Peptides against a protein of PDB entry 8BZL. Designs and how they scored, part 48

Target 1, 228 residues: chain A of PDB entry 8BZL
Amino acid sequence: SYDRAITVFSPDGHLFQVEYAQEAVKKGSTAVGVRGRDIVVLGVEKKSVAKLQDERTVRKICALDDNVCMAFAGLTADARIVINRARVECQSHRLTVEDPVTVEYITRYIASLKQRYTQSNGRRPFGISALIVGFDFDGTPRLYQTDPSGTYHAWKANAIGRGAKSVREFLEKNYTDEAIETDDLTIKLVIKALLEVVQSGGKNIELAVMRRDQSLKILNPEEIEKYV
Target 2, 242 residues: chain B of PDB entry 8BZL
Amino acid sequence: SRRYDSRTTIFSPEGRLYQVEYAMEAIGHAGTCLGILANDGVLLAAERRNIHKLLDEVFFSEKIYKLNEDMACSVAGITSDANVLTNELRLIAQRYLLQYQEPIPCEQLVTALCDIKQAYTQFGGKRPFGVSLLYIGWDKHYGFQLYQSDPSGNYGGWKATCIGNNSAAAVSMLKQDYKEGEMTLKSALALAIKVLNKTMDVSKLSAEKVEIATLTRENGKTVIRVLKQKEVEQLIKKHEEE

## One batch from the design tools (peptide; aimed at target 2 S152)

Design b1_p16_4_s2 (made by RFdiffusion4, then SolubleMPNN; from b1_p16_4, 6 letters changed)
Fold by OpenDDE base, seed 3:
Structure b1_p16_4_s2 (fold): chain B 228 residues (1-228), chain C 242 residues (1-242), chain A 16 residues (1-16)
Amino acid sequence: as target 1 above (228 residues)
Amino acid sequence: as target 2 above (242 residues)
Amino acid sequence: SQEYYSPEGKVKTRYD
């Protein structure tokens, strides 16, 4: 039946499908986000592209709007749905409100979408967590995280995916005002954090940088190596 | 664990979508489909399994479908599901053409269908499509392209790939013999025959059991051509002589 | 009645 309730409470109050979706996220490759003073940086573990696969079609970081980008961990197909919906909302907001979305706004939208899929009949939760970074119109850098449950919070730095615990531990120790004093230092922090879980150094890292009043820039491998 | 195997697509305790996995497993038993990207074109080669003498319509292409003037696909998996998805692809492409007065970009068509596939993995009362597809196409943005999609709604671009029966072995052979940057359509055709000859569970490869389509550009237009049986025979013969 | 695929388990869920 199309109306079958998929996500239901257990007798002990658990939403098992949400918890299991979180397990799916944990199997995803690692993503890290760091908010600097005037920069936001996303780093992701790049899985070795299979021989004969086109690297262009393997993306874990995407733009939602000119001022917002997102990295995810978990089910790629699920992520695509969320990304598409978020992009539409960003454009809609520009049309209706005549301003770009705040990072918090679009995060809340995504979170609400995820939450609905935990409560709607005939739907399973999204098997993704997301790191959403960008700049508000006032120039303030922001970092948010969402999970399959639809919860979201603002962060200075965070990580998702299989290596998230180790990366977070690193960030907790090393994230200081001094460590993010410059754009370059912020980028270095992200790389160092990822290197806690990523083998073979910069070859397996993808980095995206958004600076104030600038568009998303994906660093090439040569640029990444300069920071290693 | 078994409870999650017998219900609509839901997460297992380990975060797995078993119905999607089972759909992909089913595809492994389907006829082999190959795709190879060349510098001057792209091709699909598919195994024909249903050669029944009593079939009235010579299905010119049982497994290869023209989607529009610039794209074709091959299917591996449940035939009925394949028919639904190929029809949907054509509809999506046509709607885009009508709306924008230009052909849909290849990747956009692939993603549109993949979103549908994904939906059938997320909404209750639906099972995943038991179909993987190879897409070949040309557009002004990226030129010749080859894509693969699976029941999960995941897709990727490829230089060469295989779906269906013995796909792993086929991919291994493609990795060994594919010459990046030097692949001509002619060499790609030869490679396709070579791989099919080794991966198909037949004593002798025959033209009646193989469908091949090529996509090329001629005078600024895309040309999709299904090879005639005689042409395929020649390719097989050439391979046997090497 | 909802139809289901039978378990064979060779292909695993892909995560990125």
Scores: peptide ipSAE 0.175, ipTM 0.669, DockQ to the pose 0.215
OpenDDE base, seeds 1, 2, 4, 5: peptide ipSAE 0.159, 0.167, 0.133, 0.030; ipTM 0.769, 0.772, 0.784, 0.536; seed 1 fails the geometry check

Design b1_p16_4_s3 (made by RFdiffusion4, then SolubleMPNN; from b1_p16_4, 5 letters changed)
Fold by OpenDDE base, seed 5:
Structure b1_p16_4_s3 (fold): chain B 228 residues (1-228), chain C 242 residues (1-242), chain A 16 residues (1-16)
Amino acid sequence: as target 1 above (228 residues)
Amino acid sequence: as target 2 above (242 residues)
Amino acid sequence: SQEYYSPEGEVLTRYD
């Protein structure tokens, strides 16, 4: 009998495969998200792009739709599957509901997808956590986080991956209304947070900004250095 | 420990997928494949291990496969798995062409296969493919391209890279000698020979043990050509004279 | 039967 049951409860009531998937996330590059007043910012630790690798193919921040973007920590191939499914759902929602998804909606969709993979025989959990940011149609900035279990919560600021603990501690201390009063201050907060765990400054940071009614903008290294 | 070793789609306590890692280990013992991107073309160079005198000379290439008019790939790993994946690549490319009436962009073809690979790491009852691939191609979006994919379903674009036996050493040599922006196809061919000469487990590099394919653009058309043995011999000879 | 890899990268078959 093929043990099709990959994710089962332990005698102690634990879902080990979910816990182990969380360990895979902890090995991932650090990602941070911050919700400002009229801006959402994602920052990720750049993996040292191999000297001969095309940087174009190493993106850790991606758009799900015009109003939503995502960063992740964990298994890149798993993330690609989730991203693709989310993109399809965003487009489907636009077609059926005639409005873009809310950030909460698409987060819930992703979370539900993850949860199904924790309960389906013959499937392992996704080895990713995600930070999902964007704007609702009413212009409200949102930040959500999902984990391999399929849980999700709204955040003012959060971090995932290897350096998440240190980054979260920094954000807990430094996230104030004053710190996010302007777009520039919000960006600076994200950079400072990442610098807690990233070596060699702005060269190893990928930063993306989404402002109200604007498309996702990935900052170039020179732009990032201006905030350091 | 053994519980995680035998099941193909289970995380270890450390969050590792052992079957994927073991598949990569298998690839490390396979014949060497190189890819080098140049300004005016892209090439694949692969070790030919099975030299049987009784093989019909019609064997165009052991390790290099034409996928469509604009793309080719080289494989390192389990031959049977490679055959399945190369056939799938051809099917994907053909279906795209039929659906959209244009050739599939290079990265999209790579991604499509990588999604298949990933599925074999997440759905139970199947083992990962024991194959890494190098892809060369041209499209109107990005021009000449070189990609690498592994059993996990991860991929990346490269200026130059290597898979299979002694790949780490080969990559190191490529990093040292590859000159970004100045690489001609001619220089890339020379570099390929240089790297293979040092990384292949042979005392002397011979043309019979090396397959080389180039992808170029001529008159607005992609040309994929496998070098003849005589051409490879000339490249080897030139290297020996330097 | 299910195929799987050994730590050495050898393809093994488990017969249930």
Scores: peptide ipSAE 0.255, ipTM 0.706, DockQ to the pose 0.618
OpenDDE base, seeds 1, 2, 3, 4: peptide ipSAE 0.058, 0.083, 0.051, 0.080; ipTM 0.657, 0.754, 0.712, 0.722; seed 2 fails the geometry check

Design b1_p16_4_s4 (made by RFdiffusion4, then SolubleMPNN; from b1_p16_4, 6 letters changed)
Fold by OpenDDE base, seed 2:
Structure b1_p16_4_s4 (fold): chain B 228 residues (1-228), chain C 242 residues (1-242), chain A 16 residues (1-16)
Amino acid sequence: as target 1 above (228 residues)
Amino acid sequence: as target 2 above (242 residues)
Amino acid sequence: SQEYYSPKGEVKTIYD
């Protein structure tokens, strides 16, 4: 029944469906985002792809626009819906405002969408968290995180998914100005952070980098191994 | 009955709206927010709970939001709900300005949002917003003003009030120490620190855990200012010396 | 059956 899926307050003031959606996020593979000086880096844990599955269909990092990309943790099908809506909004913004979205703008859009699904009849919360990175028009690198509730914040570095706690603890200790002084050091920081939770080393890591005025670049396994 | 507790907002046999009550209960778990009206200004003081080392410092205020040139608010409750409501407040204020070529009166802005809140308690398929707000503002009709609104869509004007964690205790302290007609902004700031020191679940009050904004009039213009950490530290130090 | 999230322990507060 649709009535059972409605997000309502518990007697003690909790929105359990939102909290349970956060548990769904924890079942997802780990994603990490780090903002450097002139670079943003996303790293994700690769799930073991079934032997017969096309690797191209299992992307956890996607572009929302030329200047914005996103990684997610949680329900893949839910993520697809959010990604599609965000892409449409990015294009709409370019048409109506004649400028690309700011990273904050598109984050707020996604956050608002998620929030509505926590308050609308017949809808459940999205079972995803997202790391959204990119560059504003002025060249400022940005990192945002959203959760199933629709809450969002800006971060220097953050992680989501199954191993997020351990990764965050690592980043809290190791994120310094010296650690992000160069693009290469920033990439190394992300790899080291993921290695806290990823088994079998660099083969199970996917990395994406975005530099100012450059498109999203997915690193190949050989490139990743050079940083290990 | 469980039916009325866990479904769309409807009246219980006793005439209670349990989902609204539960939303209010949720707010009780949020950080403390204070508002104090003075003769020469209004202030908001809010507890800052989420201090993360990796958080980008661009967020000067976590709980205090500028709505327009003449109004600001503080929120207690679900952050995502708060973001939606504060955005709506800004939109309402801008639409009014465009339509009438003058700033929206403070109470009208509060009422407009309260109508929205009320609708979310009455129309099917909606849950109440899990937030209470404190509003500070100035207009030509009533001067400096302080309002409080809750998930039901009810609101009221106040000389001093509190929402969030330990709000009842805070209100009691405010009632004891608030001197009507004699409250300066300086005295109000001191009172805010005094109350927060007693109501926050911290061993020692620190500037990093407190956000304060003041609204004043200077040269016929409204000035909304968020206090710097150093200023808050000085206020805390002064309180400890007393 | 409509999909909904099953009860689990408290994950993280959503109240600020």
Scores: peptide ipSAE 0.025, ipTM 0.536, DockQ to the pose 0.034
OpenDDE base, seeds 1, 3, 4, 5: peptide ipSAE 0.040, 0.028, 0.204, 0.106; ipTM 0.555, 0.513, 0.755, 0.661; seeds 1, 3, 4, 5 fail the geometry check

Design b1_p16_5 (made by RFdiffusion4)
Pose (drawn by RFdiffusion4):
Structure b1_p16_5 (pose): chain A 225 residues (1-47, 50-199, 201-228), chain B 238 residues (1-200, 205-242), chain P 16 residues (1-16); non-standard residues A62 YCM
Amino acid sequence: SYDRAITVFSPDGHLFQVEYAQEAVKKGSTAVGVRGRDIVVLGVEKKAKLQDERTVRKICALDDNVCMAFAGLTADARIVINRARVECQSHRLTVEDPVTVEYITRYIASLKQRYTQSNGRRPFGISALIVGFDFDGTPRLYQTDPSGTYHAWKANAIGRGAKSVREFLEKNYTDEAIETDDLTIKLVIKALLEVVQGGKNIELAVMRRDQSLKILNPEEIEKYV
Amino acid sequence: SRRYDSRTTIFSPEGRLYQVEYAMEAIGHAGTCLGILANDGVLLAAERRNIHKLLDEVFFSEKIYKLNEDMACSVAGITSDANVLTNELRLIAQRYLLQYQEPIPCEQLVTALCDIKQAYTQFGGKRPFGVSLLYIGWDKHYGFQLYQSDPSGNYGGWKATCIGNNSAAAVSMLKQDYKEGEMTLKSALALAIKVLNKTMLSAEKVEIATLTRENGKTVIRVLKQKEVEQLIKKHEEE
Amino acid sequence: STEKEEYIERVLTEES
C-alpha cells in the first residue's frame, strides 16, 4: 500500500501539511460555541434556494450527551463524526458510562494527530467545537484543530472570520451575558451577526442538562432577530 | 519512487485539493444531466453524448442506471469511473437488504458511496473518481428524494439541480421556474425540456427517466421515443 | 494544468 511520508518537517520546524489543513478550516463557514451556566449553545453560518436544508447541517450529535460543530472540509468532517460516534458506543460498552465531553475530545484530537504522523495520509482539514455535560452536570466546550491540539473554552469561534468573532466574544462574554438561557442564545446570534452580513442564514442548536440536542426552528430564530 | 509520485492526496498552500478540483473540471465538460423533484415523483433528464448515426443502442438506457427496486441514478464525468461506482452502489444496496431485510434509505446509500470517494482524496495516493452523480429514489422515511454527489465525497439533497455542461445556466432557469411544493410530474417534465432546450432539440439527443409510486411499489421507467417526441412538440407551442 | 486537461480529454474520448 501507499507509504509516502506526506506530513514532514520543513526548515524552521513547520509542518506545512498541517498549516495547509488549517487554511482549509478558514475557508469553512463560521461556527460559534458559548458555554453558559446550565446550557451550551452552538451556531453556524450557512452558505441557497432549491436545496434541502435537512441534509446539509454543520451541527451533529455524537452521543445523547455530546454534540459538535465543525468548520472546513465537509467530507473529512463526516468521517471524523462517524469515527467519534463509534467510539462513544465502545465507551458505553466497556465502562458502562456515557463518555465525558473531555474523553471524546481527546479521542478526536488523537485521531487528528495520528493523521499528521502517519504514512500515506494527509491531515484532516477540520476544526471542531464539542459541547455537552458531564455526570456532575458541569457544562463543557472544547475545540480541536488539525494538529490534534485541544483546549477547553468559555466561548470560541472557528472558520471564516473566527478572529473577529473571538474578539467580540472576549468583550461580551460576561456573567450578565450568560445569566439566562435566552441571553446565552442571544450572545451566539450577536457573535454570528458580526460576520454574517444575514440573520435568516444561520443554524442554531441548544443542549441543556440531560435533555438531549434541540435544533431551533427558523421561526424561533426570527423572533431573536 | 518519490520522483515519479504526483502526490494526488495532498493539500495545496491554500488548503485546496487540486486533483478534486481538476476532476470537477472534467465533469463540467460532460453531458448535461439534471433532476427535478415533484409531489408525485422524481425525474432525471440527460443529454446523450452518443449521438452518432452508426450507433446501435442495445440497452434500455445509456446514462441512467437502476440501483435497486426504489432507486436510480445518472452520471456526469468519466464513463468508466461511473461504471465502477454504480456497480458499488448496487453492492451496498444489496448488503443493506441482506442485513436488515428492508431497502436501504436513499441518503444512506449516498453517504456510503461518498465515504469511498472521500477515502480516495485522503490516502492511497490514487487519482479520485471523476464523477458527479444524481440520485433519485423513494423511501419510507422521506418519500421522494433527489441527491447530488461530487468527487470529494460531498453530497446534498435538492428539489432541483443540474450537473455537467452549462449547469450554472440550468440552475439559474430552475430557480426562476421551479414552484416549490406545487410541482407535478407533468409540469416537471415540461420544465426539464425547457431547461435542456437552452443549455443544449431532438428526441435522439435526450434521455428521460421517471420514478413514481403505484400500489405501494416503486416504478422506474425510461420514456419511449414517442413520449419524448410529443413532449418536445408540446413545448415549441409555448 | 496538464493533469486538468487529461481529465477533460478522457471524458470527451469516452463519450465519443

Design b1_p16_5_s1 (made by RFdiffusion4, then SolubleMPNN; from b1_p16_5, 8 letters changed; failed a check: too like the target's own chain)
Amino acid sequence: DKEREELIKRVLEEDA

Design b1_p16_5_s2 (made by RFdiffusion4, then SolubleMPNN; from b1_p16_5, 8 letters changed; failed a check: too like the target's own chain)
Amino acid sequence: EKEKEELIKRVEEEDA

Design b1_p16_5_s3 (made by RFdiffusion4, then SolubleMPNN; from b1_p16_5, 7 letters changed)
Fold by OpenDDE base, seed 5:
Structure b1_p16_5_s3 (fold): chain B 228 residues (1-228), chain C 242 residues (1-242), chain A 16 residues (1-16)
Amino acid sequence: as target 1 above (228 residues)
Amino acid sequence: as target 2 above (242 residues)
Amino acid sequence: MEEKEELIKRVLEEDA
């Protein structure tokens, strides 16, 4: 019997494979995203890299295009597929529309891809949630979150992964206009939010910043420590 | 029964499509959405469940989607499935407009999507969409219209109907209070608030938990408007005073 | 009918 992974409804109307994929996300390293005024910031919990592992190869924050980056929680292998498909779409959009994707557009693309994997025979849902941040062509900062079901929403701030609840509770209390008044304050907010669930401070945080009209910058540990 | 639960939508020995029924069960747990047809317009009223402080307010409506200039829909069920279907509705409507240089008739758009839904119940390797839709629209053929469709691909026109949580109770209330031929949009709005207040799983109806869209005709143009929170508050207040 | 069948086929293929 070819156990084809099929996402089917339970008698009580649940898509168990989607719910189980969401459980895979909850086991993932914590990621946080915050939209500032003229900045978007992603922070991710660094897993302790094995001493012999190249730290450069374990990136949880990746660029999809010059104006869009993504962090994810859940299955890294699944994330690679989504990232690659999204990158191809970003390039295709540039070729066909002659403009970069909007953050919403690429989020919707990713969300649609995920949704199709919840409805297609022989496919299981993607075991990932993603935070997608960037700037639209008009310079508007955007933050989107998508889950294994293919649902997506725009956020001011959000978190995914194992520490997401605590981080989100922190953000709900501390995300104010004053807290994001400057780029530095926005970065500090992300770091503080991650420190709710990450031990040992800045060494265990990966932080990426995208400012208006600037490329994605991944902060080094020393730069992060300045905000702690 | 279980043998038919875990595979492609196939008939049970009793002739039932369990995956379709289970999709309908999923919709029964979704937030309430109702539609009411009036003489001078049509409305959708939907329960807003996702109230989160960190949501970006850019999304004017969680459950109500504009399809084209003459149609909108509301959804009950799986949001991701709804997004796919609403996108498809927009594409179908746009393709029709490009091909025929006129807006797609409301029922034709509904039927086109229903054929897709049906296909997802018949073709191997697909699951049903876990979504019911209410459609509101205007066309030159039938004027103001309200339709409902379900995961099976069945649809029907309605004077008033409800999908999602407590839909049966809502439909019963609508049957009692709906006056055929005498329904104004104003009365329909009041009826919508009345029904939602009784059928939503909330202690008190608040404007933040309700989305309402109206479709009217002004100067020979269709106007689709989502009511502002203040307008909904006024409707709720008026209902509480009656 | 042909238009509907083509539509369905296209949608199903896009999801394949």
Scores: peptide ipSAE 0.074, ipTM 0.549, DockQ to the pose 0.055
OpenDDE base, seeds 1, 2, 3, 4: peptide ipSAE 0.015, 0.026, 0.092, 0.072; ipTM 0.542, 0.541, 0.559, 0.562; seeds 3, 4 fail the geometry check

Design b1_p16_5_s4 (made by RFdiffusion4, then SolubleMPNN; from b1_p16_5, 7 letters changed)
Fold by OpenDDE base, seed 5:
Structure b1_p16_5_s4 (fold): chain B 228 residues (1-228), chain C 242 residues (1-242), chain A 16 residues (1-16)
Amino acid sequence: as target 1 above (228 residues)
Amino acid sequence: as target 2 above (242 residues)
Amino acid sequence: SKEKQEWIERVKKEDE
């Protein structure tokens, strides 16, 4: 009975279910995150939505709170569970601590949740990686990444999903202080990075921007085309 | 027997806990961590494997974690498991401080975590943590201390020890070169560099690939310090001239 | 060990 889908160690010390979950992430649409000076930007590859699918229903970028946003790669159903739990935690924190969460706090919460699903009986790992961006109460922009194992790190820029390697290579070469000197340059950097893996221009990119003391703004295709 | 490898941590017919052994195997592939106890301090030295240009520099240390004002640890193994255990260590230490209005003794903190590790080897539906830890600390009871713990929940105090990749070779070298009662922090640092140079699978030891933290006492206070890259470079240079 | 390798191969096949 495969019913005991318990993540166990292999004889060579590997957690196969975690590795397989990472493979599920690699099949996901590419997402990129970049931290600017006073801006955080998320970009996601739009899969060719079947002509009959409402494009509005497939949002890969979501707000966790007023000051925190998340993009993910991998299993959409798994992502919904994580997003909902994170939102509840953000609201709970506001009620109990009387301040919004820091980006690090909510990232750690999500990471801990993922890790528990790699160690709990009868549970499989989440098949998602996430880019979490936002602003701390002091106005500092933050970018974090999590993977199915529950590992998390802070980044200046990063990418996840099927095109992540190429996008990361681009960012490693092009992420400089000069490249993020302005909000517009930072947005342009994200678009250029995504264009490494996306063939058709602004129509196949979802882009979200969060500026200091502003809510999440999803750019429309016309706004994206101004930066290409 | 096939039944014992794929299920919850149970005893084999030979009395072995294979899931614990496999967790230890995972640690064997992790970066090397060293701990050395000196008369005037303790140190941790760890291999830094993940050098990414896009990482936010706010990471003081990838593998060395401050637990409280009097203790630090290094980890070898699964990073996510390490994060969970490091957080638990901090929580245990803070709860103790709140309850007793004094810092938790070093061995008590280590034991508390080891009980958690052991539980994850005994209760059904849980896997062992894939991490070993080195702990350095100071308390009023035993002074400077170095501990090692593994996935089984076993722990021990050490004068010098190593976990992670090539740990057996490192321990052998430490046994040969460690002089009991005569070890200064300066000598311990030199020894750490010597051992890492031989145990790390790198042609040349570079400061960017090594993290070193020292724990000392100054004016009746514990000081935990991560060495700057320049200081590590000087230690490496000195070793090469030797 | 040979047994470990066989186990790894079996697990890989079951997951395919």
Scores: peptide ipSAE 0.009, ipTM 0.510, DockQ to the pose 0.031
OpenDDE base, seeds 1, 2, 3, 4: peptide ipSAE 0.000, 0.000, 0.000, 0.007; ipTM 0.516, 0.510, 0.609, 0.516; seeds 1, 4 fail the geometry check

Design b1_p16_6 (made by RFdiffusion4)
Pose (drawn by RFdiffusion4):
Parts: C-alpha cells; structure tokens; sequence
Structure b1_p16_6 (pose): chain A 225 residues (1-47, 50-199, 201-228), chain B 238 residues (1-200, 205-242), chain P 16 residues (1-16); non-standard residues A62 YCM
C-alpha cells in the first residue's frame, strides 16, 4: 500500500500540510459556539434556492449528550463525525456511561493528530466545536483543529472571519449576556451577524441539560432578527 | 519512488485539492445531465454523447442506470469510472437489503459511495474518480428524492439540479421556471426539454427516464423515442 | 473484496 510521508517538517519547524489544512478551515463557513450557564448554543453560516436544507447541515449529533459543528472540508467532516459516533457507542459498551464531552474531544483530536504523522495520508481539513454536558451537569465547549490540538472555551468561532467574530465575543461575553437562555442564543446570532451580511441564512441549534439536541426553525430565528 | 510520484492526495498552499478540482473540470466537459423533482415522481434528462450514425444502441439506456428496485442514477464524467461506481452502488444496495431485509434509503446509498470517493482524496495516492452522479429514488422516509455527488465525496439533495456541460446556464433556467411544490411530472418533463433546448434538438440526442409509484411499487421507465418526439413537438409550439 | 470493504479495512489499520 501507499507509504509516502506526506506530513513532514520543513526548515523552521513547520508542518506545511497541517498549515495548509488550517487554510482549508478558513475557507469554511463561520461556526460560533457559546457556553452558557445551563445551555450551550451552536450557530453556523449557510452558503441557495432549489436545495434541500435538511441534507446540508453543519451541526451534527455525536451522541444523545454530545453534538458538534465544523468548518472546512465537508467530506472530511462526515468521516470524523462517523468515527466519533462509533467511539461514543464503544464507550457506552465498555464503561456503561455516556462519554464526557472532554473524552470524545480527546478522541477526535488524537485521530486528527494521527493523520499528521501517518504515512500515505493527508491531514483532516476541518476544525470542530464540540458541546454538551457532563454527568454533574457542567456545560462544556471544546475546539479541535487539524493539528490535533484541543482546548476548552467559554465562547469561540471557527471558519471564515473567525478572528473578527472572536474579537466580538471577547468584548461581549459577560455574565449579563449568558444570564438567560434567550440572551445566550441572541449573543450567537449577534456574533454571526457581524460577518454575515443575512440573518435569514443562518442555522442554529440549542442543547439543554439532559434534553437532547433541538434545531431551531426558520420561523423561530426570524423572531430574534 | 519519490521522483515519479505525482502526490495526488496532498493539499496545495491554499488548502485546495488539485486532483479533485481537475476532476471537476473533466465533468464540465461531459454530456449535459439534469434531474427534476415533482409531486408525483422524479426524472432524469441526459444528453447522449453517442450520436454517431453507425452506432447500434444495444441497451435500453446509455447514461441512465438502475441501482435497485427504487432507485436510478445518471452520470457525468469519465465513463469507465462511472461503471466502477455504479457497480459498487448496486453492491451496497444489495448488502443493505441482505442485512436489514428492507431497501436502502436513498441518502444512505449516496453517503456510502461518497465515503469511497472521499477515501481516494485522503489516502492511497491514487487519482480520484472523475464522476458526478445524479440519483433519483423513493423511500418510506422522505418519498421522492434527488441527490448529486461530486469527486470529493460531497453530496446534497436538490429539487432540481444539473451537472456536465453548460450546467451553470441550466441551473439559472431552473431557478426561474421551477415552481417549488407545484410541479407535476408532465410539467417537469416540459421544463426539462426547455432547459436542454438552450444548453444543447432531436429525440436521438436526448435520453429521459422517469421514476413513479404505482400500487405501492416503484416504476422506473426510459421513455420511448415516440414519447420524446411528441414532447419536442409540444415545446416548439411554445 | 469490494471498494467499501477495502476503504473500511484501511481506516481500521490507520487507527491501529
């Protein structure tokens, strides 16, 4: 089989294939995640008439208690999502507990890191925002990138214009903004309206404590706009 | 040998996959192929690129392939690659029927093939398949459906779409004329002739298939030359 | 072996 080293070091210690994978993420649609007091919210920018909206979604459920959003190569994302779904079931089988948001994040990050050091493969060209609740009810938000690095965030953005949205969230992520469920959803819409020039071209989803993923209708989104 | 390896599965500096993009260029030079969804069925309209006089025409179709009892598809791109992929689609549909004793839902069949195509872009060092496919089908979950896949393994559901030559012009005509939720098969057939009329008219140059439901059973039929010649006459009056 | 089976096996080997 093919064994060519694809990800290699360059002078200065750069891994060019990883950096190029990060460029693929920037070409992706914006995704925003906010961790609230008792709620986590994900929002994504949409790119069209005659298209079936159900089939092309950027927010996916990994397990009953964990879901994710992504930016970058949509085909690579389907592969990572299905690999994480299989791992969530393997964990329920072996430990008899649902996966912690951290556990599945660590798994997705290590899978991505393996694709930066394995022969015959290029890195995954996606970043992911992973949200959900732990056993003790603690809300969580994590980010993964193509290098395999992962961190927890109060709020974050990935994809096209993520730097601008992040700077908006830094100034606007306060206790007042995450005091209620309605204001938590509103902060995500405001963060997206910063780069989407729009309001009718946004997908949003909400996850509450042990209540599973709820995707908001277009009519419900029009009320906030 | 590193010298002779063209490295088909690597990123460009901009995060692009050059082989995938070059494959999509090949599809843009393929015969025009479009699909339209309606309330009572789905159809595929395809430009025949085999329009030579000395051809025999031994099959019921040239570009339209039955995948299982409830599904058919059409292709744009490298013909040989399309033969490999359509054979694999039949195998996936049969593997699902064997396991669950029920037909494969349409989206599940598209996802399964797209995973194969995505693998060719990430590992193995091989060139990707130069094929875009249109899928038409019916399942108990979502009823009549239309899907499109491309060489990277991406797919999407459409009420109407077009792949191959002059597809951008065709998508434009579809946005203007397609009445969302009000299309019948007869009107969708009329719109298909209208679209192929601009982007390409003769019955020998086109191929039309329809998918409908009759008595709880799926019917996939290629329209005879007589029916196509009558549809061409009906449009010229407009 | 089919193409789908070969791709799945290759992915499993990658995780090993």
Amino acid sequence: SYDRAITVFSPDGHLFQVEYAQEAVKKGSTAVGVRGRDIVVLGVEKKAKLQDERTVRKICALDDNVCMAFAGLTADARIVINRARVECQSHRLTVEDPVTVEYITRYIASLKQRYTQSNGRRPFGISALIVGFDFDGTPRLYQTDPSGTYHAWKANAIGRGAKSVREFLEKNYTDEAIETDDLTIKLVIKALLEVVQGGKNIELAVMRRDQSLKILNPEEIEKYV
Amino acid sequence: SRRYDSRTTIFSPEGRLYQVEYAMEAIGHAGTCLGILANDGVLLAAERRNIHKLLDEVFFSEKIYKLNEDMACSVAGITSDANVLTNELRLIAQRYLLQYQEPIPCEQLVTALCDIKQAYTQFGGKRPFGVSLLYIGWDKHYGFQLYQSDPSGNYGGWKATCIGNNSAAAVSMLKQDYKEGEMTLKSALALAIKVLNKTMLSAEKVEIATLTRENGKTVIRVLKQKEVEQLIKKHEEE
Amino acid sequence: SSLQEEVEEEREKAEE

